Peptides against a protein of PDB entry 7AL2. Designs and how they scored, part 97

Target 1, 85 residues: chain A of PDB entry 7AL2
Amino acid sequence: YEIMLIRPKTIDDINYVVDQVLEESNPVILDLSFLEKESPANFKLAGEKIKQMRSNYGAEALLLSRCNDKNLIIIAPKGVSLVRK

## One batch from the design tools (peptide; made by RFdiffusion4, then SolubleMPNN)

Design b2_p29_1_s3 (from b2_p29_1, 18 letters changed)
Fold by OpenDDE base, seed 2:
Structure b2_p29_1_s3 (fold): chain B 85 residues (1-85), chain A 29 residues (1-29)
Amino acid sequence: as target 1 above (85 residues)
Amino acid sequence: SEKEKKEKEAKEAEELLKKYDLEGAFDLS
């Protein structure tokens, strides 16, 4: 599989993340800092989509880093486990 | 107001995402 990296800016980008996780079974490392600053509505939407993937499809999500200009989250599809050593 | 609406939505989104910052979770920051 591939690991996708994206800084979503639009609803289409959010849906791209969903497609990568659910349809392609690819983990995604995403930076939500743009949405957080520029579109509270789409930021909320992104969070809701992540919640849905966790609740309904067995995805895992983990915060990697948060600062003024970064909000990094990894989403792993079912079958790819996130393991801390 | 529209400003208050956006602030409320932002706070709700922030609280939602905090659920992914679990105690003991890996953090690169």
Scores: peptide ipSAE 0.106, ipTM 0.670, DockQ to the pose 0.084
Fold by OpenDDE base, seed 4:
Structure b2_p29_1_s3 (fold): chain B 85 residues (1-85), chain A 29 residues (1-29)
Amino acid sequence: as target 1 above (85 residues)
Amino acid sequence: SEKEKKEKEAKEAEELLKKYDLEGAFDLS
């Protein structure tokens, strides 16, 4: 698999993330800072999609960094484990 | 107002995502 890195800016980008996780089984590292700043609606949508992937599809999600200028989240599809050492 | 609605929505979204910061999980912040 591949690890996708993306800073979503549009709904299409959000859907791309969903497709990567659910259809391609690729982990995705997201920076949600753009949506958080520019589109609260799409930011919420992204969060809901992440929640859905966790709840319904066995995805894992972990906040990597949350500060004033970053909102980094990794989403791992089912079958890929996130392990902390 | 629309501004207040957006602020509320943003806060709700932020809280939704914060819960993904699991205790003991990796955090670069």
Scores: peptide ipSAE 0.104, ipTM 0.663, DockQ to the pose 0.085
Fold by OpenDDE base, seed 3:
Structure b2_p29_1_s3 (fold): chain B 85 residues (1-85), chain A 29 residues (1-29)
Amino acid sequence: as target 1 above (85 residues)
Amino acid sequence: SEKEKKEKEAKEAEELLKKYDLEGAFDLS
């Protein structure tokens, strides 16, 4: 599999993340800082879709970093586990 | 107002994402 890196700016970008996780089974590291600052509605939408992937499709999600210029989250699809050593 | 609505939506989205900061999870910041 591949690990995708993206800073979503549009609804199409959000749907791309969903497609990568659910259809391609690729983990995604995403920075939500653009949506947080520029579009509260799409920021909320991204959060709802992450919740849906966790609740209905066995995805895992983890906040990696939260600061003024970054909001980094990793989403792992079912079959790829996040492991702490 | 539209400004108040956006502020409320932003706060709700922030709280939704905070729950993904699991206890003992790695912090890359």
Scores: peptide ipSAE 0.102, ipTM 0.655, DockQ to the pose 0.061
Fold by OpenDDE base, seed 1:
Structure b2_p29_1_s3 (fold): chain B 85 residues (1-85), chain A 29 residues (1-29)
Amino acid sequence: as target 1 above (85 residues)
Amino acid sequence: SEKEKKEKEAKEAEELLKKYDLEGAFDLS
C-alpha cells in the first residue's frame, strides 16, 4: 500500500481522504490546519468523516502534532495498525 | 455578524476534535 499525504482545502479533498482509507486501504497523513482556519464547516465535516470511518469501518486515527499552523493526523484503514513505541 | 458566526463555528469544531483527543489519539466512536 501507499501512505498518502494531504492538506485538504475542499470537500472533494475530504472525500479523497475517505476514498483512500476505505476503498484503497491506504493510510493518510492529514493536515487539517487549512480547514480549521478557513472553513469551520468543512473542518467539522472532516471530523465527522473521521468519526464515521472509525465507528463503521474499523479505521484508526492518531493526532501527530497540533500547533498554530498545523494539525497533523494519521488515519489508518482496517488491517493497518497504529503502534506507539 | 458573519465574523462572529464563523468564530462560533470554529470554536465548536475545535471542541469536537479536543473532545475525542485522548492521550494524543482520536477516540471517535
Scores: peptide ipSAE 0.086, ipTM 0.650, DockQ to the pose 0.118

Design b2_p29_1_s4 (from b2_p29_1, 17 letters changed)
Fold by OpenDDE base, seed 4:
Structure b2_p29_1_s4 (fold): chain B 85 residues (1-85), chain A 29 residues (1-29)
Amino acid sequence: as target 1 above (85 residues)
Amino acid sequence: SELEEREKENKAMQELLDKYDLEGALDLS
């Protein structure tokens, strides 16, 4: 598999993330800082989709870093284990 | 159980959010 890195800016980007996780089974490292600052609605949408992937498809999500200008989260599809040591 | 695992995961995520003082922020768990 591949690990995708993206800083979503649009709904299309959000849907790309969903596609990567659910269809391609690729982990995605997200930076949600753009959406958080520029589009509260799309930020909320992204969050809801992450929750849905966790709840309905066995995906895992882990907060990697959170600061003033970063909101890094990794989403792993079912079958890829996230281990925090 | 599956439920227990989900609860643990949700709790862990919340703890991470709390650690970064994300009061009022979107809960992604």
Scores: peptide ipSAE 0.025, ipTM 0.536, DockQ to the pose 0.073
Fold by OpenDDE base, seed 2:
Structure b2_p29_1_s4 (fold): chain B 85 residues (1-85), chain A 29 residues (1-29)
Amino acid sequence: as target 1 above (85 residues)
Amino acid sequence: SELEEREKENKAMQELLDKYDLEGALDLS
């Protein structure tokens, strides 16, 4: 598999993340800082999609970093385990 | 106070967890 990196700016980008996780079975490291600052509606949508992937499809998600210019999340599809050491 | 600061930090973390429906976070910052 591949690990995708993206800083979503549009709804299409959000749907790209969903497609990568659910259809391509690729983990995604995404920075939500742009949406958080520029579009509350799309930021909310992104969060809802993350919840849906976790709840309905067995995806795992983890907050990696939170600061003024970063909101980094990793989302792993079912079958790819996120392990804490 | 120190207690107030800890409460603020805890609340902020809980809000992030609720936002993404996460049970935990690993902030590498």
Scores: peptide ipSAE 0.035, ipTM 0.509, DockQ to the pose 0.200; fails the geometry check
Fold by OpenDDE base, seed 5:
Structure b2_p29_1_s4 (fold): chain B 85 residues (1-85), chain A 29 residues (1-29)
Amino acid sequence: as target 1 above (85 residues)
Amino acid sequence: SELEEREKENKAMQELLDKYDLEGALDLS
């Protein structure tokens, strides 16, 4: 599999993340800082999609970094475990 | 207003994200 890195700016980007996780089984490192600042509606949508992937498809999500200009989350598809050493 | 509503929603989402870190999985429910 591949590890995708993306800073979503549009709904299409959000749907791309969903496709990578659910269809391609690729982990995604996601920076939500753009949506947080520029589109509260799409930021909420992204959160809802993450919840759906976790609740319905067995995905996992962890916060990697949070500061004034970063909101980094890793989303792992079912079958890829996130392990803390 | 609609803007205030969106700002409140954004704040709520941030609060959900802020309480988690690398030690555990996020719970956005």
Scores: peptide ipSAE 0.043, ipTM 0.555, DockQ to the pose 0.117
Fold by OpenDDE base, seed 3:
Structure b2_p29_1_s4 (fold): chain B 85 residues (1-85), chain A 29 residues (1-29)
Amino acid sequence: as target 1 above (85 residues)
Amino acid sequence: SELEEREKENKAMQELLDKYDLEGALDLS
């Protein structure tokens, strides 16, 4: 599989993340800082999509970094485990 | 006020991020 990196800016980008996780089974590292600053509505939408992937499709999500200029999250599809050592 | 509404919105957005932490998660900052 591939690990995708993206800083979503549009609804199309959010749907791209969903497609990568659910259809391609690729983990995604995403920076939500653009949506948080520029579109509260799309930021909320992104959160709801992540919730749906976790609740209905067995995806896992982890907050990697949170500060003023970045909000980094990794989303792993079912079959790829996030393991802390 | 507008300031109070923005503070409320920022808090809500922060909570959206926090709930996606795995138990024992690392902050790589």
Scores: peptide ipSAE 0.061, ipTM 0.555, DockQ to the pose 0.097

Design b2_p29_2_s1 (from b2_p29_2, 13 letters changed)
Fold by OpenDDE base, seed 4:
Structure b2_p29_2_s1 (fold): chain B 85 residues (1-85), chain A 29 residues (1-29)
Amino acid sequence: as target 1 above (85 residues)
Amino acid sequence: MDLEIILPDDPSIIEIPSDMTVEEFLKTL
């Protein structure tokens, strides 16, 4: 698999993340800080889609870094395990 | 109102397991 890197800025970017996780089975490392700051509505949408991927499709999500200016998350598709060492 | 992504069980933050800093990573985006 490939690990996709993205800082979503649009709904198309959000849908790209969903497609990578669910259809391509690629992990995605994403920074949601742009949406959080510039589009609260799209930030909420992104969060809802992440929750849906976890709840309905067995994806895992882990917060990598959270501060005032960044929101870095990894989303792993079913079959790719996130392991803490 | 500030929005947050709430994941079940409030997942812990980890360091990126690579030689790349978070700042360097963000520059690749």
Scores: peptide ipSAE 0.026, ipTM 0.470, DockQ to the pose 0.068
Fold by OpenDDE base, seed 5:
Formats: sequence, structure tokens, C-alpha cells
Structure b2_p29_2_s1 (fold): chain B 85 residues (1-85), chain A 29 residues (1-29)
Amino acid sequence: as target 1 above (85 residues)
Amino acid sequence: MDLEIILPDDPSIIEIPSDMTVEEFLKTL
């Protein structure tokens, strides 16, 4: 698999993340800081889609870093386990 | 009201050091 890196800016970018996780079975590392600052509506939408992927498709999600300039989250598709050592 | 996308109420945070890039972090795994 590939690990996708993206800082979503649009709804199309959010849908791209969903496609990568559900259709391509690729983990995605997201920086949500742009949406959080520039589009509260799309930030909420991104969160809802992440919750749906976790609840309905067995995806895992983990907050990697939260600071002034970053809001980093990894989403792993079903079959890729996030393991904390 | 900070719309913290509350991932789990207690996301087990793998804290990436502030001076580390995502690419550098992945190399540590």
C-alpha cells in the first residue's frame, strides 16, 4: 500500500481521502489545519466522514499532532493496523 | 467553541515532535 499525505482545502480533497481509504485501501495522513481555519463547515464535514469510516468500514483514526500550525491525523483502512509500541 | 473533531474522547496521541516533519516521523516507525 501507499501512505497518502494531504492537507485538504476543498470538498473534492475530502472525497479524495475517503476514496483512498475505502477504495484504494491506503492509509492517509491528513493535516486538517486549513479547513479548521478557513472553512468550519468543511472541517465539520471532514470529521463526520472520518467518523463514518470508523463506524461503518472498520477504519482506524489517530491524532498525531495538534499545534498552532498543524492538525495531523492518520486514517488507516481496515486491514492496516495502527500499533502503539 | 473549538470544533475539535473529537476523534475518540481520548485519542491516543502519537505526538510528533514539533520540530519533526511527517516524513521524518514515518522513518522512525
Scores: peptide ipSAE 0.024, ipTM 0.466, DockQ to the pose 0.081
Fold by OpenDDE base, seed 1:
Structure b2_p29_2_s1 (fold): chain B 85 residues (1-85), chain A 29 residues (1-29)
Amino acid sequence: as target 1 above (85 residues)
Amino acid sequence: MDLEIILPDDPSIIEIPSDMTVEEFLKTL
């Protein structure tokens, strides 16, 4: 698998993340900071998609960093384990 | 692992550099 890095800016980017996780089985490290600032609606949509992937498709998600300048999340598809040590 | 996804209303911005490895990126966290 590949690990995708993305800072989504559009709905198309959000759908790309979904495709990478569900269809390509690639983990995605994403920065939600752009959506958080520029589009509250798309930020909410991104969160809803992440929740759906977790609830319905066995994806895992981990908040990597949340501070004043970061909102970094890793999403792993089913079959790739996120291990915290 | 069932972690709560935190969706704050407060904005924050950094870019993921395109010229670094995943390992290097993770070291910046």
Scores: peptide ipSAE 0.024, ipTM 0.451, DockQ to the pose 0.041
Fold by OpenDDE base, seed 3:
Structure b2_p29_2_s1 (fold): chain B 85 residues (1-85), chain A 29 residues (1-29)
Amino acid sequence: as target 1 above (85 residues)
Amino acid sequence: MDLEIILPDDPSIIEIPSDMTVEEFLKTL
């Protein structure tokens, strides 16, 4: 599988993340800082989609970094384990 | 807005299937 890197800006980008996790089984490292600043509605939608993937599809999600210009999250699909060493 | 996502103690200790570590990735940003 591949690890996708994206800073989503649109609803289409959010749906792309969902497709990568659920259909392609690819982990995604995403920066939500654009949506948080420019579209609170789409930021909320992204959060709801992440919660749905965790609750209903066995995805895992971790907050990697938070600062004024970054909001980095990793989402792992079912079957890909996030391992701490 | 809080997404209520798990925050690891140190993201550099997370292993991902990549050509670089999480720590190395974060340093390139």
Scores: peptide ipSAE 0.021, ipTM 0.453, DockQ to the pose 0.082

Design b2_p29_2_s2 (from b2_p29_2, 12 letters changed)
Fold by OpenDDE base, seed 4:
Structure b2_p29_2_s2 (fold): chain B 85 residues (1-85), chain A 29 residues (1-29)
Amino acid sequence: as target 1 above (85 residues)
Amino acid sequence: MEKEIILPNDPSIIEIPSDLTVEEFLKTL
């Protein structure tokens, strides 16, 4: 499998993340800082999509880092476990 | 065999509660 890294800026980017997780079964590391600052509506949408992937498809999501210019989240599809060691 | 991504034992790495959106979760920090 592959790991996708993306800083989404548009709805198309958000949908691309969904496709990567659900269709390609690839984990995604997201930086949501652009949406958080520039598009509150799309930031909200992204969060809702992540919640839906977790609720309906068994994805996992963790906050990796939070600072002024970063909002890093990892989303793992069902079948890829996030493990602390 | 189950595929894994190994994360460091860093307390700043936090699971987002399954019943919250990212936006809702960030407001709790």
Scores: peptide ipSAE 0.686, ipTM 0.919, DockQ to the pose 0.889
Fold by OpenDDE base, seed 2:
Structure b2_p29_2_s2 (fold): chain B 85 residues (1-85), chain A 29 residues (1-29)
Amino acid sequence: as target 1 above (85 residues)
Amino acid sequence: MEKEIILPNDPSIIEIPSDLTVEEFLKTL
């Protein structure tokens, strides 16, 4: 698999994340800090899509870092396990 | 064999509850 790193800024970016996880089966590390500050509507949308990917397709999602201007999340598709060691 | 991503054993790394959106989860922190 490939790992994508993205800081989404648009709806197209959000949909690209969904395609990477569901169609390409690629994990995504994303920074939601831009959407959180600049577009509450798209931030909400992104969160809903992440929830849907987990509920309907078995994706996993973890918060990697939360600080002043960072909101890092990793999303793994079904078949890629997130393991603590 | 399932593919793995290894994360550090860091308590600051937190699983988002499956019944919450990211927005809802962050409000609980």
Scores: peptide ipSAE 0.686, ipTM 0.919, DockQ to the pose 0.883
Fold by OpenDDE base, seed 1:
Structure b2_p29_2_s2 (fold): chain B 85 residues (1-85), chain A 29 residues (1-29)
Amino acid sequence: as target 1 above (85 residues)
Amino acid sequence: MEKEIILPNDPSIIEIPSDLTVEEFLKTL
């Protein structure tokens, strides 16, 4: 598998994240800072899709970093565990 | 074989509650 890094700017980018997690079973490191600042609607949509992936498909999601310039979240598909050490 | 991503035991890394969207969660920080 691969670990993808993306800072989504469009709905297509959000759907790319969904495809990576659900179809490709790839974890994604996601920076939501662009959407948070520039598109409240798409920011909300992204969050809802993350919640859906967790609720319906067993994905995990953790906040990695939060500051004025970053909103980093890791999303792991079912079968890839996030472990702290 | 179990697949794992290892994260540091850093308190700034926080699990998002399963019942919240990212937007809702960030409002609690």
Scores: peptide ipSAE 0.686, ipTM 0.919, DockQ to the pose 0.871
Fold by OpenDDE base, seed 5:
Structure b2_p29_2_s2 (fold): chain B 85 residues (1-85), chain A 29 residues (1-29)
Amino acid sequence: as target 1 above (85 residues)
Amino acid sequence: MEKEIILPNDPSIIEIPSDLTVEEFLKTL
C-alpha cells in the first residue's frame, strides 16, 4: 500500500481522500486545520465522511496531533491495522 | 498476512470514538 498525506482545502480534496481509502485501500494522513479555520461547512462534511467510512466500511481513525496549527488524523482502511509499539 | 502501521506508544495519540464525528470528538478534548 501507499500512504497519502494531504491537507484538504476543497470538496474535491475530501472526495479524493474517500477514494484513496475505499477504492485504493490506502491509508491517509489528514491535516484538517485548513477546513477547520476556513470552511466550517466543509470541515463538518469531512467529519461526516470519515464517520461513514468507519461505520460502513470498517475504516479506523486516530488523532495523531492537536496543537495550535495542526489537526492531524490518520485514516486506515479495514485491511491495514494501526498498532502501538 | 495483515498489513500494519506502527505508531509510537504516545498517550497523545487517541482513537476517535466510532459514534462521533471529528468535530464532536475535538469538543471533548
Scores: peptide ipSAE 0.684, ipTM 0.918, DockQ to the pose 0.876

Design b2_p29_2_s3 (from b2_p29_2, 11 letters changed)
Fold by OpenDDE base, seed 3:
Structure b2_p29_2_s3 (fold): chain B 85 residues (1-85), chain A 29 residues (1-29)
Amino acid sequence: as target 1 above (85 residues)
Amino acid sequence: MERKIYLPNDPSIIEIPSDMTVEEFLKTL
């Protein structure tokens, strides 16, 4: 599998994340800082999509880092486990 | 075999509650 890193800026980017997780079964590391700052509507949409992937498809989501100019989240599809070590 | 990603045992790494969106979660911080 592949791990994708993306800082989404558009709805197309958000849908790309969904495709990576659900269709390709790839984990994605997201930086949501752009959407949070520049597009509250798309930031809300991204969060809703992540919740839907978790509730409907068994994806997992963790906050990696939260600071100024950074909002890092990892999303793992079903079949890829996130483990503390 | 099950695929795994290992994360550091760092308290700053937090699972987002399953019933919350990212937006809702961040408002609690």
Scores: peptide ipSAE 0.707, ipTM 0.926, DockQ to the pose 0.865
Fold by OpenDDE base, seed 5:
Structure b2_p29_2_s3 (fold): chain B 85 residues (1-85), chain A 29 residues (1-29)
Amino acid sequence: as target 1 above (85 residues)
Amino acid sequence: MERKIYLPNDPSIIEIPSDMTVEEFLKTL
């Protein structure tokens, strides 16, 4: 059981997240703050891919933290439940 | 048996609606 941590900076990084969730069935904790600041286009793309993973593959996504230097989101593949405790 | 990740019961942790992108959702906050 693995959880990946990443602050994506490139399209390759975004695709890595998708691969981890859909192909490896690993949850991912990602920080979108770099993309949000440096690449609005890739930030939008990342958001669209997250939505697609939820719509088509049953992934879950929660905002963990939002501040000036962080935009933390957890994405869980189908079969991994996110539970409040 | 379904695998679970436990998150703190913090109101600042918010589920992103399934019909929204991250960008769209953040604009609502």
Scores: peptide ipSAE 0.707, ipTM 0.926, DockQ to the pose 0.889; fails the geometry check
Fold by OpenDDE base, seed 4:
Structure b2_p29_2_s3 (fold): chain B 85 residues (1-85), chain A 29 residues (1-29)
Amino acid sequence: as target 1 above (85 residues)
Amino acid sequence: MERKIYLPNDPSIIEIPSDMTVEEFLKTL
């Protein structure tokens, strides 16, 4: 399987993340720092979609890093478990 | 067999509660 890396900037990018997780069953590591700073509306939308994927489709989501230039989240589809080691 | 991704055992890596948006969660930190 594939792990996708993305720093979304548009709604199309957000939908790409959703497609990767739900349709392709690929984990995604995404940096939300651009949306957080430049588009509060799309940042909110991205967060809502992540919540929906967890609530309705059994995806997992973890915060990997939070600093001035990064807001890194990993989203895993139901078939991929995230394990501490 | 379920596929796994292993993450460092670092306390800065935090699960987002399933009932929260990213925005809501970040405000709790």
Scores: peptide ipSAE 0.706, ipTM 0.926, DockQ to the pose 0.893; fails the geometry check
Fold by OpenDDE base, seed 2:
Structure b2_p29_2_s3 (fold): chain B 85 residues (1-85), chain A 29 residues (1-29)
Amino acid sequence: as target 1 above (85 residues)
Amino acid sequence: MERKIYLPNDPSIIEIPSDMTVEEFLKTL
């Protein structure tokens, strides 16, 4: 598998994340800071899709870092375990 | 085959509760 890093700016970017997690089984590191600042509607949508991937497909999601200029989240598909070490 | 990603044992790394959206979760911080 590959680990994807993306800072989504559009709905297409959000759907790309969904495809990576669900279809390609690739973990994704997201920076949601752009959507949070520039598109409240798409920020809400992204969060809902992340929740749906967890609820319906067994994905995991962790906050990696939060500050004024970044909002980093890792999403792991089912079959990839996130382990603290 | 089991696949793993190792993260540092940093308390600032927090699992988002499964019943929350990212937006809802961030409001709790």
Scores: peptide ipSAE 0.707, ipTM 0.926, DockQ to the pose 0.884

Design b2_p29_2_s4 (from b2_p29_2, 10 letters changed)
Fold by OpenDDE base, seed 2:
Structure b2_p29_2_s4 (fold): chain B 85 residues (1-85), chain A 29 residues (1-29)
Amino acid sequence: as target 1 above (85 residues)
Amino acid sequence: MEKKIYLPNDPSIIEIPSDLTVEEFLKTL
């Protein structure tokens, strides 16, 4: 598998994340800090899509880091498990 | 064999509850 890194800024970027997880079966590390600061509507949309991927497709989601400049989340598709070690 | 990503056992790494959006979850922190 491939691990994709992205700091989404547009709806197209959000849909790219969904496509990577559901269609390509790739984990994604994303920074939502831009959307959180610049577009409350798209930030909300991104969060809803992450919830949908988990509830409907068995994806996993973890918060990696939270500060003024970062909102880092990892999303893994059903075929890739996130394990603490 | 299931593919795995190993993360550090760091308490700052938190699972997002399945019934919450990211926005809702962050408000609880």
Scores: peptide ipSAE 0.707, ipTM 0.926, DockQ to the pose 0.877
Fold by OpenDDE base, seed 1:
Structure b2_p29_2_s4 (fold): chain B 85 residues (1-85), chain A 29 residues (1-29)
Amino acid sequence: as target 1 above (85 residues)
Amino acid sequence: MEKKIYLPNDPSIIEIPSDLTVEEFLKTL
């Protein structure tokens, strides 16, 4: 697998994240800070899609960092386990 | 063998509750 890093700005970017996790089985490190600041609607949409990936496909999601200019989340597909060490 | 990503045992790293959206979760912090 590959690990993708993205700071989504558009719906297309959000769908790219979904495709990476569900179709490519790639973990994604996601910075939602742009959407959080600039597009409340798309920020909400992104969060809902992350929830759906977890509920329907067994993905995992953790918050990595939260500050003024960063909202980092890691999303892992069902076949990749997130483990603390 | 299941593939693994290891994360630091840092209290600032938090699992998002499964019943919440990111937006809802952040409001709880």
Scores: peptide ipSAE 0.707, ipTM 0.926, DockQ to the pose 0.884
Fold by OpenDDE base, seed 4:
Parts: C-alpha cells; sequence; structure tokens
Structure b2_p29_2_s4 (fold): chain B 85 residues (1-85), chain A 29 residues (1-29)
C-alpha cells in the first residue's frame, strides 16, 4: 500500500481522500488546517466524510497533531491497523 | 497478514471517537 499526504483545499481534494481510503485502500495523512480556517463548510464536510468512512467501511481515524499551522489526522482503511509502539 | 502502521505511544495522539465528526471532536479539546 501507499501512504498519501495531502492538505486539502477543495471539495475535489476531499473526494480524493475518500477515493484513496475506500477505493485504493491507502492510508492518508491529511492536514485540515486550510479548510478549518478558510472554508468552514468544507471543513465540516470533510469531517462528515471521515465519520462515514469509519461507520460504514471500518476506517480508523486519529488526531496526530494540533497546533497553529497544523490539524493533522491519519485515516486508515480497513485492513491497515494503527498500532501504538 | 494484517498490515500495520506503528505510531508513537504519545498521549497527544488521540483516537477520534467513532460517533463524532472531526469538528465535533475538536470542540471537546
Amino acid sequence: as target 1 above (85 residues)
Amino acid sequence: MEKKIYLPNDPSIIEIPSDLTVEEFLKTL
């Protein structure tokens, strides 16, 4: 599998994340800080999509870092588990 | 074989509750 890194800015970027997780079975590390600051509506949409991927498809999601310029979240598809070490 | 990503055992790394959106979760911090 591949790990995708993205800082989404548009709805197309959000859909790209969904495609990577559900269709390609790739984990995604995303920075939501742009959407959070610049597009509250799309930030909300992104969060809803993440919740849907978890509830309907067994994805996992963790907050990695929260600071001024970062809102880092990892999303793992079912079949790739996130483990503490 | 199950594929795994290992993360540091750091308490600042937090699982988002399954019943919350990211936006809802961040409001709890």
Scores: peptide ipSAE 0.706, ipTM 0.926, DockQ to the pose 0.890
Fold by OpenDDE base, seed 3:
Structure b2_p29_2_s4 (fold): chain B 85 residues (1-85), chain A 29 residues (1-29)
Amino acid sequence: as target 1 above (85 residues)
Amino acid sequence: MEKKIYLPNDPSIIEIPSDLTVEEFLKTL
């Protein structure tokens, strides 16, 4: 697999994340700080998509970092486990 | 053969509760 890093700004970017996780089975590290600040609607959409991937497809999601200029989330598809070490 | 990503034991790394969206979860911090 590949690990993708993205700071989504548009709906197309959000859909790219979904495609990476569900179609390509690639983990994604997301920075949601742009959406959180600039687009409440798309921030909400991104959150809903993440929840759906977890509930319906067995993805995992963890918060990596939260500060003024970061909102980092890792999404792992089913088949890739996130392990503390 | 299980694929794994290893994360540090940093208390700032937190699993998002499965019943919450990211937005809802962040409001609890």
Scores: peptide ipSAE 0.706, ipTM 0.926, DockQ to the pose 0.864

